Peptides against a protein of PDB entry 4AID. Designs and how they scored, part 113

Target 1, 242 residues: chain A of PDB entry 4AID
Amino acid sequence: FDIKRKTIEWGGKTLVLETGRIARQADGAVLATMGETVVLATAVFAKSQKPGQDFFPLTVNYQEKTFAAGKIPGGFFKREGRPSEKETLVSRLIDRPIRPLFVKGFKNEVQVVVTVLQHDLENDPDILGMVAASAALCLSGAPFMGPIGAARVGWVDGAYVLNPTLDEMKESKMDLVVAGTADAVMMVESEIQELSEEIVLGGVNFAHQQMQAVIDAIIDLAEHAAKEPFAFEPEDTDAIKA

## One batch from the design tools (peptide; made by RFdiffusion4, then SolubleMPNN)

Design b2_p19_4_s2 (from b2_p19_4, 14 letters changed)
Fold by OpenDDE base, seed 2:
Structure b2_p19_4_s2 (fold): chain B 242 residues (1-242), chain A 19 residues (1-19)
Amino acid sequence: as target 1 above (242 residues)
Amino acid sequence: MSRIERLYAELRAKDLAAL
């Protein structure tokens, strides 16, 4: 097994990104750990476009498997067949920042699957799932112009908190999820209790600064473990304006 | 700038040139 691992300290927690042990049949696969929360992200892409494909067919699927439910809050017997509200929301949170970062004109099918394997009841697997999905895409060889980083920001006792625990979030006046590249914010989602616009904008900037260490960690992992880039050139759209 | 950072910068530059 050619196992590559990157470990960083991030917000007072150990973040681990690992590849080469699990899901080697995927184009990219990353096992990500923060605390005792563990997710597996896989990226798979088609090597050709389907005839008559008019749109980019990206599918993102976040899943909380029943075997992890022994530690997942509300992990009662979900009948097989429909994503929960949480799984639907987190799938969209992962989709939104990654979708714009694919090369324009790429219309090959892409599937990203994030599976929660373990939950510690402190670290939410959504942020970890965003990071793992970004890393899996960067390893895949797909024409993805990531990485993205992601962060949750709380406001506790008059200060910003990076990736607050589920218990710290009970005292937080802000639930701010940010995703971005090294250069740009790509997505913001926020729930806010009576905070000034200045504090919220400061939270977005704090998130974007704090996610740089994650972006750098994904780049370092990809430098050592990424597949060769898929040879894709966009069709010259200048030939349609003549 | 790593090998992969250069590749992503080149891909971004190609996408910006195709706009």
Scores: peptide ipSAE 0.007, ipTM 0.397, DockQ to the pose 0.604
Fold by OpenDDE base, seed 5:
Structure b2_p19_4_s2 (fold): chain B 242 residues (1-242), chain A 19 residues (1-19)
Amino acid sequence: as target 1 above (242 residues)
Amino acid sequence: MSRIERLYAELRAKDLAAL
């Protein structure tokens, strides 16, 4: 198996991005680890557009399986039933920043699946899932103009905290999730208690700065492990308005 | 969409229009 791995120190934690071990049938697949939290992101895209497809059919599914508490079951993902509220929210959180980064006119079906394989009860798998989904898309050969990075920012004891633990979050006056490219902030989601707009804007800037190391790690992984870009020519949408 | 989310959406729209 050609296994590629990128490891970085990120916010005082080891982030590992790995490809080539599991889910090799996907167009892109990344096993991401932070602390003892482990997620698998897979990206699959159709090689043709469906007849009559008028919109971009992107589906993002984030799943926190009950088996994530302490054992990674090899390879047999039972479809759990209806997604939880958390799974629905995190699926949208991943969808929001990635959807605009697909090449205009690409209307092939794209499916991103993020599965939590292990949870350490310290590191929330949502941020890790965003990073893994970005990496899986960059590896896939899909016409995706990523990567995105992501970060959670807390405000604890009058300071920004990158990816605060679930215990640190109890003392945090801010839950700020940011996703972006190297150049731009693509998404902000925030739960804030009694903080100034200045502190929140500073938190978004802090997140965007801190996610650059993740973006660079995804690029480095993609340079070593990405599939050949899918040959896609956008339809000239300006020719239909004449 | 918060005021901050709107500000970042406007910034993104400007950055995408400058490319």
Scores: peptide ipSAE 0.010, ipTM 0.509, DockQ to the pose 0.045
Fold by OpenDDE base, seed 3:
Structure b2_p19_4_s2 (fold): chain B 242 residues (1-242), chain A 19 residues (1-19)
Amino acid sequence: as target 1 above (242 residues)
Amino acid sequence: MSRIERLYAELRAKDLAAL
């Protein structure tokens, strides 16, 4: 197996992005690890558009599977077949920043699946899932203008904390999730307790700065392991207006 | 189930068997 791995230190934790061991039949597949939290992201896209397809058919599915239930709080009680509230929320958190980054006019079916394989009860799989999904798309050859990075920012003891643990988050006055490209913030989601707008805006900037190392790590992985770009020329809809 | 959905189901089944 041609296994490619990128490892970085990120927020005082080791982030590992790996491809080539599992899900090799996907267009892109990334095993991402932070602490003992492990996620598998897979990206698959259709090589043709369906006749009459009028919208971009992207689906994102984040899932915390029953096989990881021994390491996921409440995992044993998840009814098979319906997403939990968390799975639904995180699927949207991944979808929001990636959807606008596909080449305009691309209407081939795209599926992104993020599966939590292990949870350490410290590192939330959502941020790791966002990073892994971004990496899997960049490896896939899909016309995706990523990567995105993602970060969670806390405010603990009067300081920003990158990707606080679940225990540190109990003491945090901010839960700020940011996703973006190298150049732009694409998504912000925030829960804030009695903090100034200045601290929150500073948190968005902090997140965007801290995610650059992840973006660079995805680029480096993609340079070594990406598939050839899918030959997609958007129909020049401006040439039909002449 | 689309061709892609089937491929994802096959992927998941193989990955679960390899874990």
Scores: peptide ipSAE 0.016, ipTM 0.489, DockQ to the pose 0.020
Fold by OpenDDE base, seed 1:
Structure b2_p19_4_s2 (fold): chain B 242 residues (1-242), chain A 19 residues (1-19)
Amino acid sequence: as target 1 above (242 residues)
Amino acid sequence: MSRIERLYAELRAKDLAAL
């Protein structure tokens, strides 16, 4: 097994990104760990476009399977087959920032799936899932112009908190999820209680600054473990209009 | 199921059997 691992300290927690152990038949696969929360992200893409494919067929699925539910208080039988509201929301949070970063004109089928393997009840697997999905895409050889980073920002006791625990979030006046590249913010989602726009904008900037260490960690992992880039040249559709 | 959906189902089944 050629296992590659990157470890960083991030927001006072150890983030581990690992590839080469699990899902080896995927184009990219990353096991990501923060605390005792563990996610597996996989990226798979078609090597050809389907005949008559008019749109980019990206599918993103986030799943909190029953294996993590052994530690989730109130482990009610998630009825097999329909995503929960959380799974649907987090799938969209991952989709939103990555979709624009595919090379224009790429219409091969892409599937990203994030599976929660373990949950520590402190570290939410959503942010970890966003990071893992970004890393899996960068390793895949797909024409993806990432990485993205992601962060959650809280506002606790008059300060920004990077990736607050579920307990710290009870005291937080802000739930701010940000995703972006090294150069740009790509997505913001926020729930805010009685905070000024200045504090919220400061939170976006704080998130974007703090995610750079994650972006750099994904780049370093990709330099050592990425597959050969898939040769994709967009058909010069401007040459057919002349 | 597309080829990708099938490959993904096989990967998930294998990964779950290895845990």
Scores: peptide ipSAE 0.016, ipTM 0.492, DockQ to the pose 0.020

Design b2_p19_4_s3 (from b2_p19_4, 10 letters changed)
Fold by OpenDDE base, seed 2:
Structure b2_p19_4_s3 (fold): chain B 242 residues (1-242), chain A 19 residues (1-19)
Amino acid sequence: as target 1 above (242 residues)
Amino acid sequence: MTPIEKLYEELKKKDEAAK
């Protein structure tokens, strides 16, 4: 096993990104840990386009397994066969910032699967899942113009808090999830209680600044463990405008 | 064996069977 690992301190917590131990049949696979919350992200892509494929067939599946669900708040009653509301929401949170970063004209099937393996009841696996999915795509060789970072920002006692715990979130006046590249904010989702636009915009900026350490950690992991880039030439769409 | 250790062993077996 050629195991590569990156470890950083992030918001007062240890973030670990590991590859090469598990899911080696995937194009990219990352085991990500923050506190005692653990997720596995896998990225798989088809090496050819299906005949007649007219759209980019990206699927993102965030899932919380039943063995982790016994420790996940509200996880006790998953009927077999349909994603929970949380799984559907987090799948969209991961999809939204990554979808626009694929090279234009790439229409090969891409599947991203994020599986929650452990939950510590302090660190939400959604942010960790976004980070792990980004890392898995960067390792895969797919024509993905990442990495993305992600962060949750709270507003507790008149200050921004990076990735608040589930207990800190009970006192937070803001639940702000931001995803972006090194250069751009790609997605913002927010639930806000009686806060000024200035505080919210400051929270987006704070999130984007704080996620740079994660972006750098994914780049460092990819430099040591990424597969060779998949040979893809975008269709020259500029030839129709001349 | 914890549930996570069991999953790692299952995934390891899949990685070995895919060789």
Scores: peptide ipSAE 0.023, ipTM 0.527, DockQ to the pose 0.018
Fold by OpenDDE base, seed 3:
Parts: C-alpha cells; structure tokens; sequence
Structure b2_p19_4_s3 (fold): chain B 242 residues (1-242), chain A 19 residues (1-19)
C-alpha cells in the first residue's frame, strides 16, 4: 500500500491526514484523525456529464455510523436509513463552502461522503469532516479550486479558543464555524451570546488565520498523493456569444 | 487552472528539468 500521511499540530491537538489505506476505489479518500475522533472522507466524480444536465450535481453526505453510535452523543436514537438532524446540518456545513469552488461549467456528478468512524466525546467530527472532505477532493483530480480549511472558534474566559472541546463549548459564549480558502472566507455559521460584533469579526479572522496550517497540510498531502487532474475544459460559452 | 493543477504542472516541470 502506498500510504501518504501528513501530521500537524493544530490548536494544541494532533491532526493527521492519511490516504492510500482505505477506499482506494474512490477518486479521493482521506482518513482524518484529531484526538481519538476519526472520519473517512471519500470523493467520487463522474468522468462524463449526463445528457441534458443543467445544474452542478454535487451531493454531500455526512454520516455517523451505527457502530460508533454507542460513543456518539444522541447516536442511539438514529433510525436506520434517515439522516439525523446533526447529519443533515453537517452535510450542509460541508456542502456550502465547497460547492462554489468547482470550476464553472463542470456538471459531472460529484459525491462526497464523510463517515464518522470513531468519536472521542471531546472533538466534534464536523470540523474534521470539513477538512477531510476538502482533502479528499484535492486528491481526487476533480476540477476543485480548493483546498478549504475549517475551524470552530469559541469564546471562553475572554479569549478565542480554536476547536473547543464539547465540554469547553458548554462554557463558550460563541460557536463560530468558519470555512475558507487561503485567500477568502467562504462560509460563516455562528451562534453568539451577548458578544460584540468586534469580537465576532475577530473570531472570523482568528479562524481564517488558524486554518492556513490545515490548508498547507492538504496541499502538502496533495503534492505527494493527488491523482492527475481530470482533463476538463469548460466550454467557453462566452466565445459562442461573439 | 486549479491550485492542484498548478502544483501538478510545477512538479512535472521539475521532473522534466531533472532529466
């Protein structure tokens, strides 16, 4: 097995991105670990467009597997075959920042699946899932203008906290999820309690700065493990209007 | 050209220059 691994220290935790062990049939596959939380992201894309396809058919599916449900808060109540509220929300959190980064005119089917394999009850797999999905897309050869990074920011004891634990989040006055490229913030989702706009904007900036190390780690992994880019030339629809 | 395409083309140029 040709296994490539990138390891970084991120917010006082070890982030590991691994490829080449699992899901080798996918276009991209990344096993991501932070603490004892483990996710598998897979990216698959069609090599042709369906006849008459008029929109970009991206599907993102975040799932917490039933075998991990004994360690996942609320996991015991999952009906087989329907996403939980959390799975639906996290699928959208992953979708939102990646969807606009595909090359304009690309309308081949893309499927991103993020599977929680293990949960440590400290590190939420949502941020890890966003990072893993970004990495899997960058490895896939799909015409994706990533990577994205992602970060959660808390406000605890008058300071920003990068990727607070589930216990630290109980004391946090902010739940701020940010995703972006090296150059741009692509998505902000925030729940705030009696904080100034200045603190929230500072949190967005803090998140974007802190995610650069993750972006660089994905680029380094892709340098060593990415597939050849899919040969896609967008039809110059502007040249037909001249 | 995606960031990964740029990286791939840069790697390819390095490999060609090393031959």
Amino acid sequence: as target 1 above (242 residues)
Amino acid sequence: MTPIEKLYEELKKKDEAAK
Scores: peptide ipSAE 0.057, ipTM 0.622, DockQ to the pose 0.055
Fold by OpenDDE base, seed 4:
Structure b2_p19_4_s3 (fold): chain B 242 residues (1-242), chain A 19 residues (1-19)
Amino acid sequence: as target 1 above (242 residues)
Amino acid sequence: MTPIEKLYEELKKKDEAAK
């Protein structure tokens, strides 16, 4: 197996991005680890557009599998069928920042699947899932203008905390999830307890600064392991205005 | 069968073996 791995220190934790071991049949696949929380992200895209396709058919599915459920706080054997509320919310958190980064006019089906494989009871797999999904897309050859980074920011004891543990989050006055490119914030989701707008904006900036190391790690992994870019010519949208 | 469908089947088998 040609296994490529990038390891960085991130918020006092080791982040590992690995490709080439599992899910090699996907266009992109990344095993991401932070602490002992482990997620698998896979990206698959169709090599042609469906006839009459009028919208971009991106599907993002975050899932917590039953084999991981025994290690997930409040995790139970889920019945096959309807995503949980958490799975639905995290799927949207991943979808929101990546959707606008696909090349305009690309209407081939894209499926991103993030699977929680292990949970350490400290590190929430949602941020790790966002990072892994970004990395998987960058490796896939899809016309995706990533990477994105992601970060959670807490406010604990009057300071910003990068990717607070589940225990630190109990004391946090802020749950701020940010995703963005190197140049731009693409998504903010926040739950705030009586904090000033200044502290919240400072948290967004802090998140965007701290995610640069992750963006750089994804780029480095892609330089060593990405597939050739899929040959896609955007439809000349200027020809429809004549 | 798409690459993702194959992955789902592989993961499903792992979930079933862990039960």
Scores: peptide ipSAE 0.008, ipTM 0.368, DockQ to the pose 0.018
Fold by OpenDDE base, seed 5:
Structure b2_p19_4_s3 (fold): chain B 242 residues (1-242), chain A 19 residues (1-19)
Amino acid sequence: as target 1 above (242 residues)
Amino acid sequence: MTPIEKLYEELKKKDEAAK
């Protein structure tokens, strides 16, 4: 197998992005690891538009598999065949920043699936899932204007903490998830306890700065492993309606 | 042209120039 791997140190943890071992039938597939948390992201896109397709049919599915559920907080309450609340929220969290980055007029079906394979009880798979989904799309050849990076920011003992552990998050006055490109913040999701707007804005800026290393890592992986870009030319009529 | 498309074209040009 032609296995490509990028490894970086990120927030005092090792981030690994790997492709070519698993899910090779997908257009893009990335195995991402941070600590001992492991996710598989797959991107698949249709090579033609469905007749009568009037909207961009992007589906993002984050899922925690039953074999990992014994190591995932709340995994014991997961009903088979229905998304948990967490899975629904994280699916939206991944969808929000990537959806606007597809080329306007592209209406081919796109499916992104993020599967949690392992959880270390320290590193939440949501951020890792966002990074992996971004990487999988960049490898796929889909007309995606990524990569995105992502970061969680905590506020512990009067300081910003990049990707706090689940234990550090118990002491955090902020749960701030940011996603963005190299140039722009695309999404902010935040739970904040009695913090000033200045601290929150500083947290967004901190997240955006810290995610650049991840963006660069995805680009480096894509340089070595991306498929040929899918030839897509939008019709002029689709450019006028958005 | 996406950032990845641009990158891919740049890589193709480098590979062609190295031949």
Scores: peptide ipSAE 0.059, ipTM 0.620, DockQ to the pose 0.052

Design b2_p19_4_s4 (from b2_p19_4, 15 letters changed)
Fold by OpenDDE base, seed 4:
Parts: sequence; C-alpha cells; structure tokens
Structure b2_p19_4_s4 (fold): chain B 242 residues (1-242), chain A 19 residues (1-19)
Amino acid sequence: as target 1 above (242 residues)
Amino acid sequence: MSAIEKRYAELRAKDLAAL
C-alpha cells in the first residue's frame, strides 16, 4: 500500500498524520495520532450538485465509538444513535472554521467524519480531530481553501501551555481553542477564569503561531498524497455578489 | 524562540521533572 506519513514534534508531543492505510474509498482519509490518542478523519464529496440545492450541504460528524469507550472519560454510558453533548460540540468546533473556506458557489454535498479510535486519557481527541479533518479535506480534491490548523491553549503557572493534557487542564485558568489558516484566525472558543483580555489575546496569538507547524505538515502531506483538484467553476452569478 | 515559547519549554521541563 502507498502509505504517506508526516511526523512532527508539536507541543512536546509527536504528531503523526498518515494516509493510504485505511478508508481508501473516501475522497480524503487521514489517521492522526498524538501520544496514544488516535483519530480517523474522512472527507467525501458529491461530484455533482443536487437539483434545487440552495445552500452548501456540509455535514461534520465527530464520533467517539463504543470500542474506544474503555479509554474515553465517560465513554461507558454512550447511547447508540444520538450524539453526546461532547460529540455535538466538537462537530461544531470542526464545522465552524472549515465551512467559510469552501469556494463560493460550491453546493455539492460534503461529509466530514471524525472517528476516535483510541484515547490515551492525556490527549483530548478534539484538537486532533480538527487537524485530521483539515488534512482529510486537503487530500480529497474538494474546493477547500485550507488547510486549517488548530490548537488548545492553557494558562498554567502564569504561562501559556500548548495542548495541555487532561491533568494539566485541571490546573489551567484558560481553555482556549483556536482554529485558523496560515494567514487568519477563523474560530475562537474560550472558557476563562479571572484572566485579563491581554492574556486571552496573547493566547490566541500563541495558538496561531503554534499551529503553523501543523499547517505546514498538512501541506507537505498534501504535496505527496492529495488527489487532483476537483474541476469546479463557480457560476458567474455567485461571483458578482461580493 | 519567543518569550512564550521559552516559558512553555520551562514548564514542560518542570512537569517532566515531577513525574
């Protein structure tokens, strides 16, 4: 099998992005690993628009499967068929930064599925899922103006911490999730405890700087493994409303 | 390395020394 892999050191952890082993039937598929946390992202897109499609039909589905439940905090009681609150929130965290990056006028169905395969109880699969989804889209040939990077920033002992462990997060005064392109911040979500706006803004800047290595890793993987770009020309009517 | 990157490296070194 032609397996392409990118490995980087990121926040004192090894990040591995792999394609070509699993989910070959998808347009893009990435196995991402950080520590012993493992996620599979798949991107699939329709090659035509549905008749009368008025909006961009992007669906993002983050899933923590029951086979990983023995290593997922609270995983023992998942109801089959309805997403948990966590799965719903993480699906939105992935959706928000990627949705604006599709070429205007593209209304073909896009499905992104992120599946947690393993959890190490240290590294949260949400950030890894965002990175994997970005990479899977970049490999797919979909008209996606990515990659995005993502990072979590903590504030522990008066300093920023990149992708704090679940144990480090207990001592953190900040849970800051940032996603962005090389050039722009696309999404910020934050829970903060008695921190100044200056510290929070500094955390956003820190996240955006630290995600560049991930963006570069996705680009390098895409140069070696991306499918040919899907031939899409937007209708002139959607270009004139800028 | 920025001042923040240095401070992050210092924290990681402390955490690794506490394990």
Scores: peptide ipSAE 0.014, ipTM 0.363, DockQ to the pose 0.016
Fold by OpenDDE base, seed 2:
Structure b2_p19_4_s4 (fold): chain B 242 residues (1-242), chain A 19 residues (1-19)
Amino acid sequence: as target 1 above (242 residues)
Amino acid sequence: MSAIEKRYAELRAKDLAAL
């Protein structure tokens, strides 16, 4: 067992990214922990394209397991066999920033699965799931131009708060989720109560700054634990006219 | 806000109110 672990302090909490203990059948697998919230992200990709595949077949599936559901807000009544509305929305939240970062022309099937294993009732597994999915893709050898980082920003007592607890979020005038690369913001989702556009833009900048430590942690983990890059040459289809 | 953004925020607010 070759277990690699990266630990950082992030927003006054310990973030742990671990690989090599579980889900070793995946191309990439990361166990991510913040507080007592725990997620498993797995990335799997096909080594060939299906005949007649004309689009990029990425699927992202965020799921909260029934054994964790009794400790997850809104989780108490999962009927077997259909994703909840929350699971569907978080799956899309993870999909949005990662989809454009795959190399153009790559049309092999990619499956990202994020499983909530534990919830502490303080740290939301959505942000942790985005980070874990990014890390799992970077470890996989898939032609993914990540990592992405992600952050939630609150506005509490006239200040930005990185990844506010669920209790701090009750007093927050902002629920801002940002995802991006080292160089660019890829996704913004925001709910805002009576705040100026200046405060919101400042929140996006704060999120992008604060996620750099996570991006660096994923890079450091990948340098020590990534698989060899999958040999993929995009078909020279578009001579972009100069 | 997209229809997805608004609905995610509404669900999160509901989860927070249940704690």
Scores: peptide ipSAE 0.283, ipTM 0.828, DockQ to the pose 0.016; fails the geometry check
Fold by OpenDDE base, seed 1:
Structure b2_p19_4_s4 (fold): chain B 242 residues (1-242), chain A 19 residues (1-19)
Amino acid sequence: as target 1 above (242 residues)
Amino acid sequence: MSAIEKRYAELRAKDLAAL
């Protein structure tokens, strides 16, 4: 077993990114842990385009499976077979920042699956799922121009808090989720209670600064564990107009 | 806030209230 692991301290918590133990049939697979919350991200991509494929067929599925349901809020009544509203929304939070980062003209099928394996009732698996999905794509060899980082920012006692616990979030005037690259913010989602735009923009900047350590951790993991890049040359659609 | 943002917020608030 060639197991590669990166461990960092992030917002006063230990973040672990691991590859090579499980899901070895995927193009990329990452087991991510923060506290006792554990997610598995897998990335799989087709090595050819389907005939007549006219759009980029990216599918992102976030899942909180029944074996973790005894530790997940609202998990007691998941009927097998349909994504919950939460699973659908978190799947979109992961999709939004990664979709623009694929090489233009790439139309091979890509599937990202994020599975919550454990929840500690303190650390939300959504942010961890975004980080794990980014890492799994960077390991896959897909033409993905990541990594992305992600962070949640709270506003507690007049200060920014990185990835507040579920209990700290009860006192927070802000629930700000940010995703981005090293160079750019790609996505912002926010719930805000009576805060100025200046505090919110400061929270976006704080998130973007704090996610750099995660981006660097994904790069370091990829340098040691990434597959060879898939040879993809975009069709020069400008050369057919001459 | 998009309709998705607002609904995500409502679901987070329910998860927080169930703890």
Scores: peptide ipSAE 0.127, ipTM 0.736, DockQ to the pose 0.016; fails the geometry check
Fold by OpenDDE base, seed 3:
Structure b2_p19_4_s4 (fold): chain B 242 residues (1-242), chain A 19 residues (1-19)
Amino acid sequence: as target 1 above (242 residues)
Amino acid sequence: MSAIEKRYAELRAKDLAAL
């Protein structure tokens, strides 16, 4: 197998992005690891638009598997076929920053699936899932103007903490999830306890700075493992105005 | 099930068999 791997130190943890071992028939596939949390992201896109397609048909599905349920709190009680509230939320967290980055006029069906394979009970697979989805899209050849990075920021003992553990988050006065490109913040979600706007804005900036290493890691992986870009010419919408 | 959903289901079945 032609396995490509990128490894970085990120927030005092090793982030590994791997492609070429699993889901090789996907357009893009990335196995991402942080600590002992492991996710598989796959990106698949149609090579043609459906007749009469009027909207961009992107579907993002985040799933925590039943085989990981022995390590995931409440995993044993997951009803087959219905997303949990967490799975629904994380699917939206992944969807929101990536959806605007597709080339305007691209209306081919796109499916991103993020599967939690392992959970260490320290590293939340949501951030890792966002990173893996971004990487899988960049490898796919889809007209995606990524990568995105993502980060969680806590506020513990009067300092910013990158990707706090689930235990550190109990002491955190901030749960701030940020996603963005190299140049721009695309999404912010925040739960905040009695913090100034200055600290929150500083947290967004901290997240955006810290995600650059992830963006660069995805770019480096894509330079070595991306498929050829899908030949997509956006319909010249200016030719319809003449 | 779209052609993509079917393709993904086929891929996922192969991946689960390779794990």
Scores: peptide ipSAE 0.016, ipTM 0.438, DockQ to the pose 0.021

